# Ledger of designs, part 21: peptides against a protein of PDB entry 2V3S

Target 1, 95 residues: chain A of PDB entry 2V3S
Amino acid sequence: PISLVLRLRNSKKELNDIRFEFTPGRDTAEGVSQELISAGLVDGRDLVIVAANLQKIVEEPQSNRSVTFKLASGVEGSDIPDDGKLIGFAQLSIS

## One batch from the design tools (peptide; aimed at target 1 F20 E21 D27)

Design b2_p19_8_s3 (made by RFdiffusion4, then SolubleMPNN; from b2_p19_8, 12 letters changed)
Fold by OpenDDE base, seed 2:
Structure b2_p19_8_s3 (fold): chain B 95 residues (1-95), chain A 19 residues (1-19)
Amino acid sequence: as target 1 above (95 residues)
Amino acid sequence: SEARREKLKELQKKLGPAA
Protein backbone atom coordinates (compact mmCIF):
# COMPACT_ATOMS: atom_id res chain seq x y z
CA PRO B 1 0.00 0.00 0.00
CA ILE B 2 0.93 3.63 -0.49
CA SER B 3 1.50 5.52 2.75
CA LEU B 4 0.13 9.03 2.55
CA VAL B 5 -0.08 12.10 4.70
CA LEU B 6 -2.80 14.69 4.37
CA ARG B 7 -1.75 17.96 5.94
CA LEU B 8 -4.45 20.52 6.62
CA ARG B 9 -5.59 22.89 9.30
CA ASN B 10 -8.23 21.94 11.82
CA SER B 11 -10.98 24.14 13.23
CA LYS B 12 -8.45 25.74 15.54
CA LYS B 13 -6.30 26.57 12.51
CA GLU B 14 -3.64 24.13 13.65
CA LEU B 15 -1.83 22.04 11.07
CA ASN B 16 -2.49 18.34 11.41
CA ASP B 17 -0.93 15.42 9.60
CA ILE B 18 -3.38 12.68 8.83
CA ARG B 19 -1.71 9.42 7.93
CA PHE B 20 -3.48 6.75 5.95
CA GLU B 21 -2.79 4.03 3.45
CA PHE B 22 -4.05 3.63 -0.07
CA THR B 23 -4.02 0.33 -1.90
CA PRO B 24 -4.32 0.66 -5.66
CA GLY B 25 -6.83 -1.73 -7.11
CA ARG B 26 -8.71 -2.00 -3.85
CA ASP B 27 -9.20 1.59 -2.80
CA THR B 28 -10.54 4.45 -4.87
CA ALA B 29 -9.68 8.10 -4.47
CA GLU B 30 -13.30 9.01 -4.00
CA GLY B 31 -13.90 6.22 -1.54
CA VAL B 32 -10.99 7.12 0.67
CA SER B 33 -11.90 10.79 0.46
CA GLN B 34 -15.38 9.94 1.63
CA GLU B 35 -13.89 8.05 4.54
CA LEU B 36 -11.84 11.09 5.48
CA ILE B 37 -15.01 13.14 5.43
CA SER B 38 -16.95 10.58 7.42
CA ALA B 39 -14.24 10.68 10.04
CA GLY B 40 -14.63 14.43 10.30
CA LEU B 41 -11.13 15.06 9.02
CA VAL B 42 -12.12 16.67 5.74
CA ASP B 43 -14.96 19.06 5.02
CA GLY B 44 -17.63 17.54 2.84
CA ARG B 45 -17.36 20.45 0.45
CA ASP B 46 -13.84 19.34 -0.36
CA LEU B 47 -14.71 15.87 -1.62
CA VAL B 48 -14.08 16.67 -5.25
CA ILE B 49 -10.78 18.43 -4.85
CA VAL B 50 -9.40 15.95 -2.34
CA ALA B 51 -10.40 13.00 -4.47
CA ALA B 52 -8.91 14.55 -7.59
CA ASN B 53 -5.59 15.20 -5.95
CA LEU B 54 -5.53 11.89 -4.15
CA GLN B 55 -6.03 10.22 -7.51
CA LYS B 56 -3.20 12.24 -8.97
CA ILE B 57 -0.73 11.30 -6.28
CA VAL B 58 -1.57 7.61 -6.17
CA GLU B 59 -1.48 7.08 -9.91
CA GLU B 60 2.17 8.12 -10.05
CA PRO B 61 3.52 8.31 -6.52
CA GLN B 62 7.10 8.37 -7.76
CA SER B 63 6.49 11.52 -9.76
CA ASN B 64 3.84 13.16 -7.61
CA ARG B 65 5.50 13.08 -4.23
CA SER B 66 3.48 16.04 -3.02
CA VAL B 67 0.44 17.93 -4.22
CA THR B 68 -1.02 21.10 -2.73
CA PHE B 69 -4.53 22.15 -3.61
CA LYS B 70 -7.10 24.78 -2.80
CA LEU B 71 -9.98 23.76 -0.58
CA ALA B 72 -13.51 24.75 -1.42
CA SER B 73 -14.17 25.10 2.29
CA GLY B 74 -11.45 27.69 2.61
CA VAL B 75 -12.74 30.12 0.03
CA GLU B 76 -15.41 31.68 2.20
CA GLY B 77 -13.27 31.86 5.29
CA SER B 78 -12.05 35.06 6.83
CA ASP B 79 -8.42 34.24 6.25
CA ILE B 80 -6.91 34.84 2.85
CA PRO B 81 -5.99 31.56 1.19
CA ASP B 82 -2.27 30.88 1.14
CA ASP B 83 -0.75 27.73 -0.29
CA GLY B 84 2.53 28.27 1.47
CA LYS B 85 0.90 28.39 4.88
CA LEU B 86 -1.80 25.91 3.94
CA ILE B 87 -4.53 28.40 4.70
CA GLY B 88 -7.46 27.37 2.59
CA PHE B 89 -5.18 24.76 1.08
CA ALA B 90 -4.28 21.19 1.91
CA GLN B 91 -1.34 19.03 0.99
CA LEU B 92 -1.08 15.35 0.17
CA SER B 93 2.32 13.75 0.24
CA ILE B 94 3.92 10.35 0.09
CA SER B 95 5.09 9.27 3.52
CA SER A 1 -13.50 0.52 4.25
CA GLU A 2 -15.16 0.61 7.61
CA ALA A 3 -11.90 -0.42 9.20
CA ARG A 4 -10.07 2.58 7.82
CA ARG A 5 -12.93 4.88 8.69
CA GLU A 6 -12.89 3.73 12.27
CA LYS A 7 -9.14 4.11 12.40
CA LEU A 8 -9.41 7.64 11.09
CA LYS A 9 -12.09 8.53 13.60
CA GLU A 10 -9.91 7.34 16.41
CA LEU A 11 -7.04 9.33 15.01
CA GLN A 12 -9.10 12.51 15.03
CA LYS A 13 -9.71 12.14 18.74
CA LYS A 14 -6.02 12.46 19.47
CA LEU A 15 -4.74 14.64 16.67
CA GLY A 16 -2.09 17.13 17.59
CA PRO A 17 -0.04 19.70 15.76
CA ALA A 18 1.75 18.55 12.65
CA ALA A 19 5.47 17.99 12.81
Scores: peptide ipSAE 0.336, ipTM 0.834, DockQ to the pose 0.337
OpenDDE base, seeds 1, 3, 4, 5: peptide ipSAE 0.318, 0.329, 0.313, 0.316; ipTM 0.824, 0.819, 0.825, 0.819

Design b2_p19_8_s4 (made by RFdiffusion4, then SolubleMPNN; from b2_p19_8, 13 letters changed)
Fold by OpenDDE base, seed 4:
Order: structure tokens, then C-alpha cells, then sequence
Structure b2_p19_8_s4 (fold): chain B 95 residues (1-95), chain A 19 residues (1-19)
């Protein structure tokens, strides 16, 4: 399996890491993303963007060691989105 | 059903402060 880390800020704006595995052929990007949402780790509004970027990283994990993407849930927030600070952005990376 | 519940539990257990 592919060992991944999803880094994103919680409701208190603290950076957290969620470690999880992705098994090609068994897991799907959308399925795992739905699980992350069901576990309360990802906002439901971010299903599409998380799934898209999860698919991107697992399809070529050797090339895509890290992907940073804009969260739909962060757009309407008071803070200005910033990919460097992961404000309104999340990051998926290979462990 | 149980497999999914276990998966969700494991996901929560793997949440922590950013390294």
C-alpha cells in the first residue's frame, strides 16, 4: 500500500496530519475521500478536490511526492487563502 | 459494514499534530 499524509488545519487553525494507506486496486480516491469525510477529518464540501488530488498522487506516487490544493471549505472563510501556510489549502504527501 | 467502521476508527487514530 501507499502510505500517505494529509496535512490540513483544523477548526482551531492548527496544522494536523492524517496518516493513512491507499491500496491500489482495492481503494479508490473517491472512496477514501468519503471515508475521510465520514471520519470527520475532511469537510464534505472538499470531496471533489480531495478525491482529485488523491487520485493524482496515487496514480504516480514516485513523481507526485506532494500535492497542495485549494479547499472549497476555505474559500468562504475570513482568512485569505495561502498555499504556503496551508490556509484554505491542504497537502497530500507520500510518507 | 464492520470493515468500514474499523477503517474510520483507524483514520481517527492516525490524526495528530503536524510533524
Amino acid sequence: as target 1 above (95 residues)
Amino acid sequence: MEERRQRLKELREKLGPAA
Scores: peptide ipSAE 0.478, ipTM 0.892, DockQ to the pose 0.241
OpenDDE base, seeds 1, 2, 3, 5: peptide ipSAE 0.471, 0.469, 0.473, 0.468; ipTM 0.889, 0.889, 0.889, 0.888

## One batch from the design tools (peptide; aimed at target 1 L41)

Design b2_p20_1 (made by RFdiffusion4)
Pose (drawn by RFdiffusion4):
Structure b2_p20_1 (pose): chain A 95 residues (1-95), chain P 20 residues (1-20)
Amino acid sequence: as target 1 above (95 residues)
Amino acid sequence: PPLLATSEEVAAAGERLAAR
């Protein structure tokens, strides 16, 4: 199992670290991304990008300690995207 | 649907996800 953290801003624009485990051979990037969406933790528009970056971090957790990516939900949403501030971006990292 | 608003809601949802 891999101990992972999804870091992104909530609906109040507060930064949060969401902790979860991923078990290779049991879980899939797509399945876990859907779980994040069904839990209301990730916007449904972000399924593809989150799944892609989850797959990237889980295939080589030794190489990829952190991946930062754009949110499809944040492309035009009132605040300009800013990767430094994690506005319109999120980050997956190894715990 | 909208995302969860508070850090407390996010933490509770995150804990449920982790406990799956």

Design b2_p20_1_s1 (made by RFdiffusion4, then SolubleMPNN; from b2_p20_1, 9 letters changed)
Fold by OpenDDE base, seed 5:
Structure b2_p20_1_s1 (fold): chain B 95 residues (1-95), chain A 20 residues (1-20)
Amino acid sequence: as target 1 above (95 residues)
Amino acid sequence: SPLLETTEEVKEAAEALLNR
């Protein structure tokens, strides 16, 4: 299995590192993303963007060690998006 | 299915990483 970390801010604007595994041939990017949402760890509005970037990293994990992407939920917040501070952005990386 | 940590465990792990 592939060991991954999803870094993003919670409702209190605190950074969190979510650790999970992805097994090729058994798991799907959309399925794993739905589980993250169901667990309350990811906003439901971010299903598409999280699944797309998860698919990208698991298809070529040796080449894609880290991916940072803009959240759909972030543009509706009060803070200005900033990729460096992960405000309105999230990061997927290989453990 | 993937293995997921609880919200509290994720917070503790994140804080430990950020403090290093």
Scores: peptide ipSAE 0.035, ipTM 0.572, DockQ to the pose 0.094
OpenDDE base, seeds 1, 2, 3, 4: peptide ipSAE 0.026, 0.034, 0.027, 0.028; ipTM 0.570, 0.607, 0.578, 0.587

Design b2_p20_1_s2 (made by RFdiffusion4, then SolubleMPNN; from b2_p20_1, 8 letters changed)
Fold by OpenDDE base, seed 1:
Structure b2_p20_1_s2 (fold): chain B 95 residues (1-95), chain A 20 residues (1-20)
Amino acid sequence: as target 1 above (95 residues)
Amino acid sequence: SPLLETSEEVQAAADALLNR
């Protein structure tokens, strides 16, 4: 399995690292993303973008060691999106 | 407050669903 870390801010705007495994052939990007949403770890509005980037990183984990992407849930927020501070952005990386 | 933190509660939720 591929060991991954999802770094993103919670509802209190605190940065957290969420560690999880992805097993190609068993897991799907959309399925895992749905589980993250069900657990309350990811906003439901971010299903598509999280799944797309999860798919990207697991397809070539050696080349894509880290991907940072804009969250749909962050667009309407009062804070200005910032990929460096992960405001309105999340990051997936290989553990 | 630290810029990066690990929440036991958050990780427990992830473990229950993703690291099954």
Scores: peptide ipSAE 0.104, ipTM 0.672, DockQ to the pose 0.259
OpenDDE base, seeds 2, 3, 4, 5: peptide ipSAE 0.098, 0.095, 0.043, 0.038; ipTM 0.670, 0.690, 0.664, 0.646

Design b2_p20_1_s3 (made by RFdiffusion4, then SolubleMPNN; from b2_p20_1, 6 letters changed)
Fold by OpenDDE base, seed 3:
Structure b2_p20_1_s3 (fold): chain B 95 residues (1-95), chain A 20 residues (1-20)
Amino acid sequence: as target 1 above (95 residues)
Amino acid sequence: GPLLETSEEVAEAAAALAAR
């Protein structure tokens, strides 16, 4: 399995790392993303973008060691998005 | 299932990584 870390800010704007595994051929990017949402770790509005980037990293884990992407939930937030500070952005990386 | 690490844990891990 591929060991992954999703780094993003919680509702209190604190950075958190979410560790999870992805097994190619068994797991799907959308399925795992839905589990993250069901666990309350990812905003439901971010299903598409999280799944898309998860798919990207698991299909080429050696080439895509880290991907940072804009969250749909961050657009409606009061804070200005900033990829460097992971405000309105999340980062997915290989553990 | 997913494992959640707090900000303190993230900071500690980052510090350890930086020291390597």
Scores: peptide ipSAE 0.094, ipTM 0.640, DockQ to the pose 0.079
OpenDDE base, seeds 1, 2, 4, 5: peptide ipSAE 0.031, 0.057, 0.031, 0.032; ipTM 0.640, 0.659, 0.641, 0.635

Design b2_p20_1_s4 (made by RFdiffusion4, then SolubleMPNN; from b2_p20_1 with P1A G14A E15A R16A)
Fold by OpenDDE base, seed 3:
Structure b2_p20_1_s4 (fold): chain B 95 residues (1-95), chain A 20 residues (1-20)
Amino acid sequence: as target 1 above (95 residues)
Amino acid sequence: APLLATSEEVAAAAAALAAR
């Protein structure tokens, strides 16, 4: 399996690492993303973008060691999105 | 189903960022 980390700010705006495994051929990007949402670790509005980037990284984990993407949930917040600070952005990386 | 671990506070050292 591929060991991944999703770096994401929680409801208190604190950065957290969410660790999980992905097994190609058994798991799907959307399925894993839905589980992250069900666990309360990802906002449901971010299903599409998380799944898309998860798919990207697991397709070529050696080439895509890290991907950073804008969250749909971030645009509704009071904070100005900033990819460098992961405000309104999240990061997926190979562990 | 994947194995999910509990979230943890991110360390001070920031990982490299790569935009989609």
Scores: peptide ipSAE 0.035, ipTM 0.620, DockQ to the pose 0.073
OpenDDE base, seeds 1, 2, 4, 5: peptide ipSAE 0.025, 0.026, 0.026, 0.025; ipTM 0.593, 0.623, 0.618, 0.568

Design b2_p20_2 (made by RFdiffusion4)
Amino acid sequence: SAAEAAAAAANAAALATARE
Pose (drawn by RFdiffusion4):
Structure b2_p20_2 (pose): chain A 95 residues (1-95), chain P 20 residues (1-20)
Amino acid sequence: as target 1 above (95 residues)
Amino acid sequence: SAAEXXXXXXNAAALATARE
């Protein structure tokens, strides 16, 4: 199992670290991304990008300690995207 | 802080429910 953290801003624009485990051979990137969405933790528009970056970090957790990516939900949403601030972006990292 | 711990616990509970 891999201990992972999804870091992104909540609806109040507060930064949060969401901790979860991923078990290779049991879990899939798509499945866990859907779980994040069904839990209301990730916007549904972000399924593809989150799944892609989850796959990236879980295939080589030794190489990819952190991945930062754009949110499809944040492309035009009142605040300009800013990767430094994690506005319109999120980050997956190994714990 | 206590508010951050409560938000983390709510997030963990929501994700555990989604996984069911």

Design b2_p20_2_s1 (made by RFdiffusion4, then SolubleMPNN; from b2_p20_2, 12 letters changed)
Fold by OpenDDE base, seed 1:
Structure b2_p20_2_s1 (fold): chain B 95 residues (1-95), chain A 20 residues (1-20)
Amino acid sequence: as target 1 above (95 residues)
Amino acid sequence: SSAAEAEAKEMQERLAAARA
């Protein structure tokens, strides 16, 4: 399995690293994304973007060691999105 | 921070439970 880390700010705006595995052939990007949402770790509005980027990193983990992407849920927030600070952005990386 | 570490642990536990 592929060991991944989702770096994302929580409701208190603190950065957290969430570790999980992805097994190609058993897991799907959409399925795991839905699990992240069900666990309250990802906003439901971000299903599409999380799934797309999860697919990107797992399809070629040797080349895509890290992907940072803009969250739909962050667009209407009070803070200006910033990929460097992961404000309105999340990051997936290979452990 | 200690608080951040505790929250991270909780979040990972929630994910594990969701995937079980």
Scores: peptide ipSAE 0.224, ipTM 0.780, DockQ to the pose 0.810
OpenDDE base, seeds 2, 3, 4, 5: peptide ipSAE 0.197, 0.076, 0.213, 0.216; ipTM 0.755, 0.645, 0.766, 0.777; seed 5 fails the geometry check

Design b2_p20_2_s2 (made by RFdiffusion4, then SolubleMPNN; from b2_p20_2, 7 letters changed)
Fold by OpenDDE base, seed 1:
Structure b2_p20_2_s2 (fold): chain B 95 residues (1-95), chain A 20 residues (1-20)
Amino acid sequence: as target 1 above (95 residues)
Amino acid sequence: SAAAAAQAAEMAARLAAARA
């Protein structure tokens, strides 16, 4: 399995690392993303972008060690998006 | 629902969280 870390801010705007494994052939990017949403860790509006970037990193984990992406939920938020501070952005990386 | 509970249980087993 591929060990991943999803770094993003929680509802208190605190930066958290969510660690999870992805097993190719058993898991799908869409399915795992939906689990993250169901667990309250990802906003439902971000399903598409999280799944797309999860797919990107797991298809070539040795080359794609880290991906940072803009959240749909962050665009309409009160804070100005900032990839450096992960405001309105999230990051997936290989653990 | 049972499906939702199963999914939540699966995710609980899948992940761990910590402050960055």
Scores: peptide ipSAE 0.102, ipTM 0.679, DockQ to the pose 0.058
OpenDDE base, seeds 2, 3, 4, 5: peptide ipSAE 0.102, 0.096, 0.093, 0.099; ipTM 0.696, 0.679, 0.658, 0.656

Design b2_p20_2_s3 (made by RFdiffusion4, then SolubleMPNN; from b2_p20_2, 7 letters changed)
Fold by OpenDDE base, seed 4:
Structure b2_p20_2_s3 (fold): chain B 95 residues (1-95), chain A 20 residues (1-20)
Amino acid sequence: as target 1 above (95 residues)
Amino acid sequence: SAAEAAKQAEMAARLAAARA
């Protein structure tokens, strides 16, 4: 399986790393993303973008070691999005 | 790296259940 880390800020704006595995052929990007949402780790509004970027990283994990993407849930927030600080952005990376 | 998510254990349990 592919060991992944999702780095994003929680509701208190604290950065956290969320580790999980992805098994090609068994898991789907959308399915795992839904599990992340169900676990309360990802905002439901971010299903599409998380799934898209998860798919990107797992299809070529050696080439796509890290992907940083804008969260839909961050667009409407008061804080100005900043990919360097992961404000309104999340990062998926190979562990 | 950044601090581990507080919900890591919860996620692990949920993922295990979902994938069972």
Scores: peptide ipSAE 0.103, ipTM 0.734, DockQ to the pose 0.412
OpenDDE base, seeds 1, 2, 3, 5: peptide ipSAE 0.091, 0.090, 0.087, 0.083; ipTM 0.700, 0.701, 0.701, 0.686; seed 2 fails the geometry check

Design b2_p20_2_s4 (made by RFdiffusion4, then SolubleMPNN; from b2_p20_2, 12 letters changed)
Fold by OpenDDE base, seed 4:
Structure b2_p20_2_s4 (fold): chain B 95 residues (1-95), chain A 20 residues (1-20)
Amino acid sequence: as target 1 above (95 residues)
Amino acid sequence: SSAAEKEAAEMEKRLAEARK
């Protein structure tokens, strides 16, 4: 399996690294994204962008070591999105 | 930080349960 880390800010705006595995052929990007939402780690509005970027990193994990993407839920927040600080952005990376 | 790691562990646990 592919060992991944989802880096994102929690409700207290603290950065957390969430580790999980992705098994090609058994897992799907959309399926795992739904599980992230079910676990309360990802906002449901972010399904599309998370699934797209998860697919990107797992299809070429040797080349795509890290992907940073803008959250739909972050645009509606009070803080201005900032990819460098992962405000309104999340990051997937290979562990 | 230790606090961040503890929070992350709880989140990982929730995810693991969701994936069962």
Scores: peptide ipSAE 0.541, ipTM 0.891, DockQ to the pose 0.790
OpenDDE base, seeds 1, 2, 3, 5: peptide ipSAE 0.536, 0.502, 0.515, 0.384; ipTM 0.889, 0.880, 0.884, 0.825

Design b2_p20_3 (made by RFdiffusion4)
Pose (drawn by RFdiffusion4):
Structure b2_p20_3 (pose): chain A 95 residues (1-95), chain P 20 residues (1-20)
Amino acid sequence: as target 1 above (95 residues)
Amino acid sequence: HFKAGDVITVNGRTFTIEAP
């Protein structure tokens, strides 16, 4: 199992670290991304990009300690995207 | 909406939400 953190801002624009485990061979990037969406933790528009970056970090958790990516939900949403401030971006990392 | 201190479970998976 891999101990993972999804870091992103909530609806109040507050930064949060979301902790979760991923078990290779049991879980899939798509399945876990759907779980994040169904839990209301990730916007549904972000399924593809979150799944892609989850796959990247889980295939080589030794190489990829952190991946930062754009949110499809944040492309035009009132605040300009800013990767430094994790606005319109999120980050997956190994715990 | 969610915040630090919240715990959410979906399909037996638990998501723990913390402040950085």

Design b2_p20_3_s1 (made by RFdiffusion4, then SolubleMPNN; from b2_p20_3 with H1M K3E I8V R13K T16V)
Fold by OpenDDE base, seed 1:
Structure b2_p20_3_s1 (fold): chain B 95 residues (1-95), chain A 20 residues (1-20)
Amino acid sequence: as target 1 above (95 residues)
Amino acid sequence: MFEAGDVVTVNGKTFVIEAP
């Protein structure tokens, strides 16, 4: 399995690391993204972007050690999006 | 809301939340 970390802010704007495994051939990017949403860890509006970036990182985990992407749920927030601070952004990385 | 120390399992997939 591929050990992954999803770094993003919770509803209190606290940065956290969410650790989980991805098994190619058993798991799908879409399926795991839906599970993240069902777990209350990712906003439902971010299904597409999370799935796309999860797919990217698991396709070539040795080359794609980290991907940072803009959340759809963060666009209408009061805070200005910032990829460096992961405000309105999340980051997937290989553990 | 999730926070560091939480462990969530959905459909057999386990997610462990921790501080960076």
Scores: peptide ipSAE 0.846, ipTM 0.971, DockQ to the pose 0.935
OpenDDE base, seeds 2, 3, 4, 5: peptide ipSAE 0.845, 0.845, 0.845, 0.845; ipTM 0.971, 0.971, 0.971, 0.971

Design b2_p20_3_s2 (made by RFdiffusion4, then SolubleMPNN; from b2_p20_3, 7 letters changed)
Fold by OpenDDE base, seed 1:
Structure b2_p20_3_s2 (fold): chain B 95 residues (1-95), chain A 20 residues (1-20)
Amino acid sequence: as target 1 above (95 residues)
Amino acid sequence: MFEAGDVVEVNGKRFVIEAP
């Protein structure tokens, strides 16, 4: 399996790492993204963008060691999105 | 809300929350 880390801020705006595994041929990007949402770890509005970037990193994990992407849920927040601080952004990386 | 130290399991998949 591929060991992944999803770094993003919780509801208190505190940065956390979410570690999980992805098994090619068993897991799908869409399915795992839905599980993240079901777990309360990702906002439901972010299904599409999380799935797209999860697919990107798992299809070529040696080349795509890290991907940072804008969250749909972060656009309407009071804070200005910032990819460097992961405000309104999340990051997937290979552990 | 999730916090460092939390562990969540969904459909047999384990998600471990930790501080960066």
Scores: peptide ipSAE 0.842, ipTM 0.970, DockQ to the pose 0.937
OpenDDE base, seeds 2, 3, 4, 5: peptide ipSAE 0.842, 0.842, 0.842, 0.842; ipTM 0.970, 0.970, 0.970, 0.970

Design b2_p20_3_s3 (made by RFdiffusion4, then SolubleMPNN; from b2_p20_3 with H1M R13K T16E)
Fold by OpenDDE base, seed 4:
Structure b2_p20_3_s3 (fold): chain B 95 residues (1-95), chain A 20 residues (1-20)
Amino acid sequence: as target 1 above (95 residues)
Amino acid sequence: MFKAGDVITVNGKTFEIEAP
């Protein structure tokens, strides 16, 4: 399996690492993204972007060691989006 | 709200939360 880390801020704006595994052929990017949402770890509005980037990293994990992407849920927030601080952004990486 | 130290399992998939 591919060991992944999803780094993003919780509702208190605290940065956290969410560690999980992805098994190609068994898991799908869409399915795992839905599970992240069901777990309360990802905002439902971010299904599409999380799934797209999860697919990107798992299809070429050796090349795509880290991907940072803008969250739909962060666009209209009070804080100005910042990819460096992961404000309105999340990051997927190979652990 | 999730926080460091949480371990969440959904449909057999386990997610472990930790501080960076």
Scores: peptide ipSAE 0.844, ipTM 0.971, DockQ to the pose 0.932
OpenDDE base, seeds 1, 2, 3, 5: peptide ipSAE 0.844, 0.843, 0.844, 0.843; ipTM 0.971, 0.971, 0.971, 0.971

Design b2_p20_3_s4 (made by RFdiffusion4, then SolubleMPNN; from b2_p20_3 with H1M I8V R13K T16E)
Fold by OpenDDE base, seed 5:
Formats: C-alpha cells, structure tokens, sequence
Structure b2_p20_3_s4 (fold): chain B 95 residues (1-95), chain A 20 residues (1-20)
C-alpha cells in the first residue's frame, strides 16, 4: 500500500498529520475521501478537491511526492489563505 | 475535533492523527 499523510489544520487551527494507507485496486480516491469526511477529518465541502488531489498523488506516487491544494472550506474563513502555512490549504504527501 | 493521538477507523480504513 501507499503510505500517505494528509496535513491540515483542525477546527482549532492546529496543524496535524493524518496518516493512512491507500491500496490501489482496492481503495479509490473518492472512497477514501468520503471516509475522511465521515471520520470528521475533512470538511464535506472539500470532497472534490481532496479526491482530485488524492487521485493525483496515488497515480504517480514516485513523481508526486507532495501536493498542496486549496480547500473550499477555507475560502470563507476570516484567515487569509496561505499555502505555505496551510491556512485554507491542505497537503498530501507520501510518507 | 481531531487532535494528535486520535485514531479513527471508518469502514476498515484507519486514520492516525499525529502532531507534525
């Protein structure tokens, strides 16, 4: 399986790493993204963007070691989005 | 709210939350 880390901030704006595995042929980007949402780890509004980037990284994990993407849930917050600080952004990376 | 040290399992998929 592919060992992944989803780095993003929780509701208290604390940065955390969410570690999980992705098994090609068994898991799907859409399915795992839905599970992340069901687990309360990702906002439901971010399904599309998380799934898209999860798909990207698992397609070519050797070349896509890390992907950073803007969250739909982050655009309406009081904080200015910042990809470097992962404010309104999340990052998927190969562990 | 999730925090470091949490472990969540959904439909057999386990997610482990850690501090960076």
Amino acid sequence: as target 1 above (95 residues)
Amino acid sequence: MFKAGDVVTVNGKTFEIEAP
Scores: peptide ipSAE 0.840, ipTM 0.971, DockQ to the pose 0.953
OpenDDE base, seeds 1, 2, 3, 4: peptide ipSAE 0.840, 0.839, 0.839, 0.839; ipTM 0.970, 0.970, 0.970, 0.970

Design b2_p20_4 (made by RFdiffusion4)
Pose (drawn by RFdiffusion4):
Structure b2_p20_4 (pose): chain A 95 residues (1-95), chain P 20 residues (1-20)
Amino acid sequence: as target 1 above (95 residues)
Amino acid sequence: STANFDAATIAAFENSRAAR
């Protein structure tokens, strides 16, 4: 199992670290991304980008300690995207 | 669906994932 953290801002624009485990051979990037969406933790528009970056980090958790990516939900949403601030971006990392 | 969560939502999700 891999101990992972999804870091992104909530609806109040507050930064949060969401901790979860991923078990290779049991879990899939798409499945876990759907779980994040069904839990209301990730916007549904972000399924593809989150699944892609989850796959990236879980295939080589030794190489990829952190991945930062754009949110499809944040492309035009009142605040300009800013990867430094994690506005319109999120980050997956190994715990 | 639009993301809307707080500390309780996070804790529920994390507990569900750890229980597996």

Design b2_p20_4_s1 (made by RFdiffusion4, then SolubleMPNN; from b2_p20_4, 11 letters changed)
Fold by OpenDDE base, seed 1:
Structure b2_p20_4_s1 (fold): chain B 95 residues (1-95), chain A 20 residues (1-20)
Amino acid sequence: as target 1 above (95 residues)
Amino acid sequence: MKADFDEAKIAAFTAASLSR
């Protein structure tokens, strides 16, 4: 399995590292993303973007060691999105 | 009904706790 870390801010705006595994041929990007949402770790509005980037990184983990992407849940927030501070952004990386 | 996720598969840690 591929060991991954999804770093993003929780409801208290604290940075969290969410560690999980992805097994190609068994897991799907959408399925794992749905599990993250069900666990209360990812906003449901971010299903599509998380799944898309998860798919990207697991397809070529050697080339895509880390991807940072804009969250749908962060667009309408009061805080200005900032990829460096992961405000309205999340980072997915190979552990 | 929605199936429960495998809790053993996912673990979350705050950055503050990781820096301890």
Scores: peptide ipSAE 0.189, ipTM 0.655, DockQ to the pose 0.077
OpenDDE base, seeds 2, 3, 4, 5: peptide ipSAE 0.180, 0.174, 0.186, 0.186; ipTM 0.658, 0.650, 0.664, 0.664

Design b2_p20_4_s2 (made by RFdiffusion4, then SolubleMPNN; from b2_p20_4, 12 letters changed)
Fold by OpenDDE base, seed 2:
Structure b2_p20_4_s2 (fold): chain B 95 residues (1-95), chain A 20 residues (1-20)
Amino acid sequence: as target 1 above (95 residues)
Amino acid sequence: VKADFDEETIAKFTQANLSR
């Protein structure tokens, strides 16, 4: 399995690392993304972007060691989006 | 990432608060 870390800010704007495994052939990017949402770890508005980037990293884990992407949930927030601070952005990486 | 963090297991996921 592929060991992944999803780094993103929680509702208190605190940075969190969410570790999980992805098993190709068993797991799907959309399925795992839906589980993240069901667990309250990802905003439902971010299903598409999380799934897309999860797919990207698991299809080429040796090439895509880390991907940072803009969250739909962060667009209308009061804080200015910043990929360096992961404000309105999240990051998936191979652990 | 593997440091002394407050971690919680939520089903498939393990969460670590980096601010704590």
Scores: peptide ipSAE 0.449, ipTM 0.766, DockQ to the pose 0.090
OpenDDE base, seeds 1, 3, 4, 5: peptide ipSAE 0.446, 0.446, 0.445, 0.438; ipTM 0.764, 0.772, 0.764, 0.767; seed 4 fails the geometry check

Design b2_p20_4_s3 (made by RFdiffusion4, then SolubleMPNN; from b2_p20_4, 11 letters changed)
Fold by OpenDDE base, seed 3:
Structure b2_p20_4_s3 (fold): chain B 95 residues (1-95), chain A 20 residues (1-20)
Amino acid sequence: as target 1 above (95 residues)
Amino acid sequence: SVADFDEEKIAAFTAKSLSR
């Protein structure tokens, strides 16, 4: 399996590293993303963007070691999005 | 980069363990 880390801020704006595994041929990007949402680790509004980037990284893990992407949940927030601080952004990487 | 967050506390979680 591919060992992954999703780094994003929780509701208290604290940085969290969410560690999980992805097994090609068994798991799907959308399925794993749904599990993260069901566990309360990802906002439901971010299903599409998380799944898309998860798919990207697991398709070519040798080339895509890390991806940073804008969250839908962060667009309408009070804080201005900032990819460098992961405000309104999340980072997915191979651990 | 990882260095960008050196001054912030980062909590670590395992997704599957938290979902149980």
Scores: peptide ipSAE 0.199, ipTM 0.709, DockQ to the pose 0.096
OpenDDE base, seeds 1, 2, 4, 5: peptide ipSAE 0.168, 0.157, 0.138, 0.154; ipTM 0.695, 0.689, 0.679, 0.683

Design b2_p20_4_s4 (made by RFdiffusion4, then SolubleMPNN; from b2_p20_4, 13 letters changed)
Fold by OpenDDE base, seed 5:
Structure b2_p20_4_s4 (fold): chain B 95 residues (1-95), chain A 20 residues (1-20)
Amino acid sequence: as target 1 above (95 residues)
Amino acid sequence: VKADFDEEKIKAFTEKNLSR
């Protein structure tokens, strides 16, 4: 399995690293993303973008060691999106 | 999916990795 870390800010705007495994052929990007949402770790509005980027990293894990992407939930937030600070952005990386 | 979705595990992992 591929060991991944999802880094994003929680409701308190604190950076959290969420570790999970992805098994190609068994897991799907959308399925995993849905579980992250169900666990309250990802905003439901971010299903599409998280799934898309998860797919990107797992399809080429040796090349795509890290991907940072803009969250839909962060666009209309009080803070201006900033990929460097992961404000309105999340990051997936290979553990 | 195998993941550390428990708050305790998430917190511990986060603190460990972000404290580097």
Scores: peptide ipSAE 0.034, ipTM 0.628, DockQ to the pose 0.083
OpenDDE base, seeds 1, 2, 3, 4: peptide ipSAE 0.031, 0.028, 0.029, 0.028; ipTM 0.601, 0.583, 0.589, 0.590; seed 4 fails the geometry check

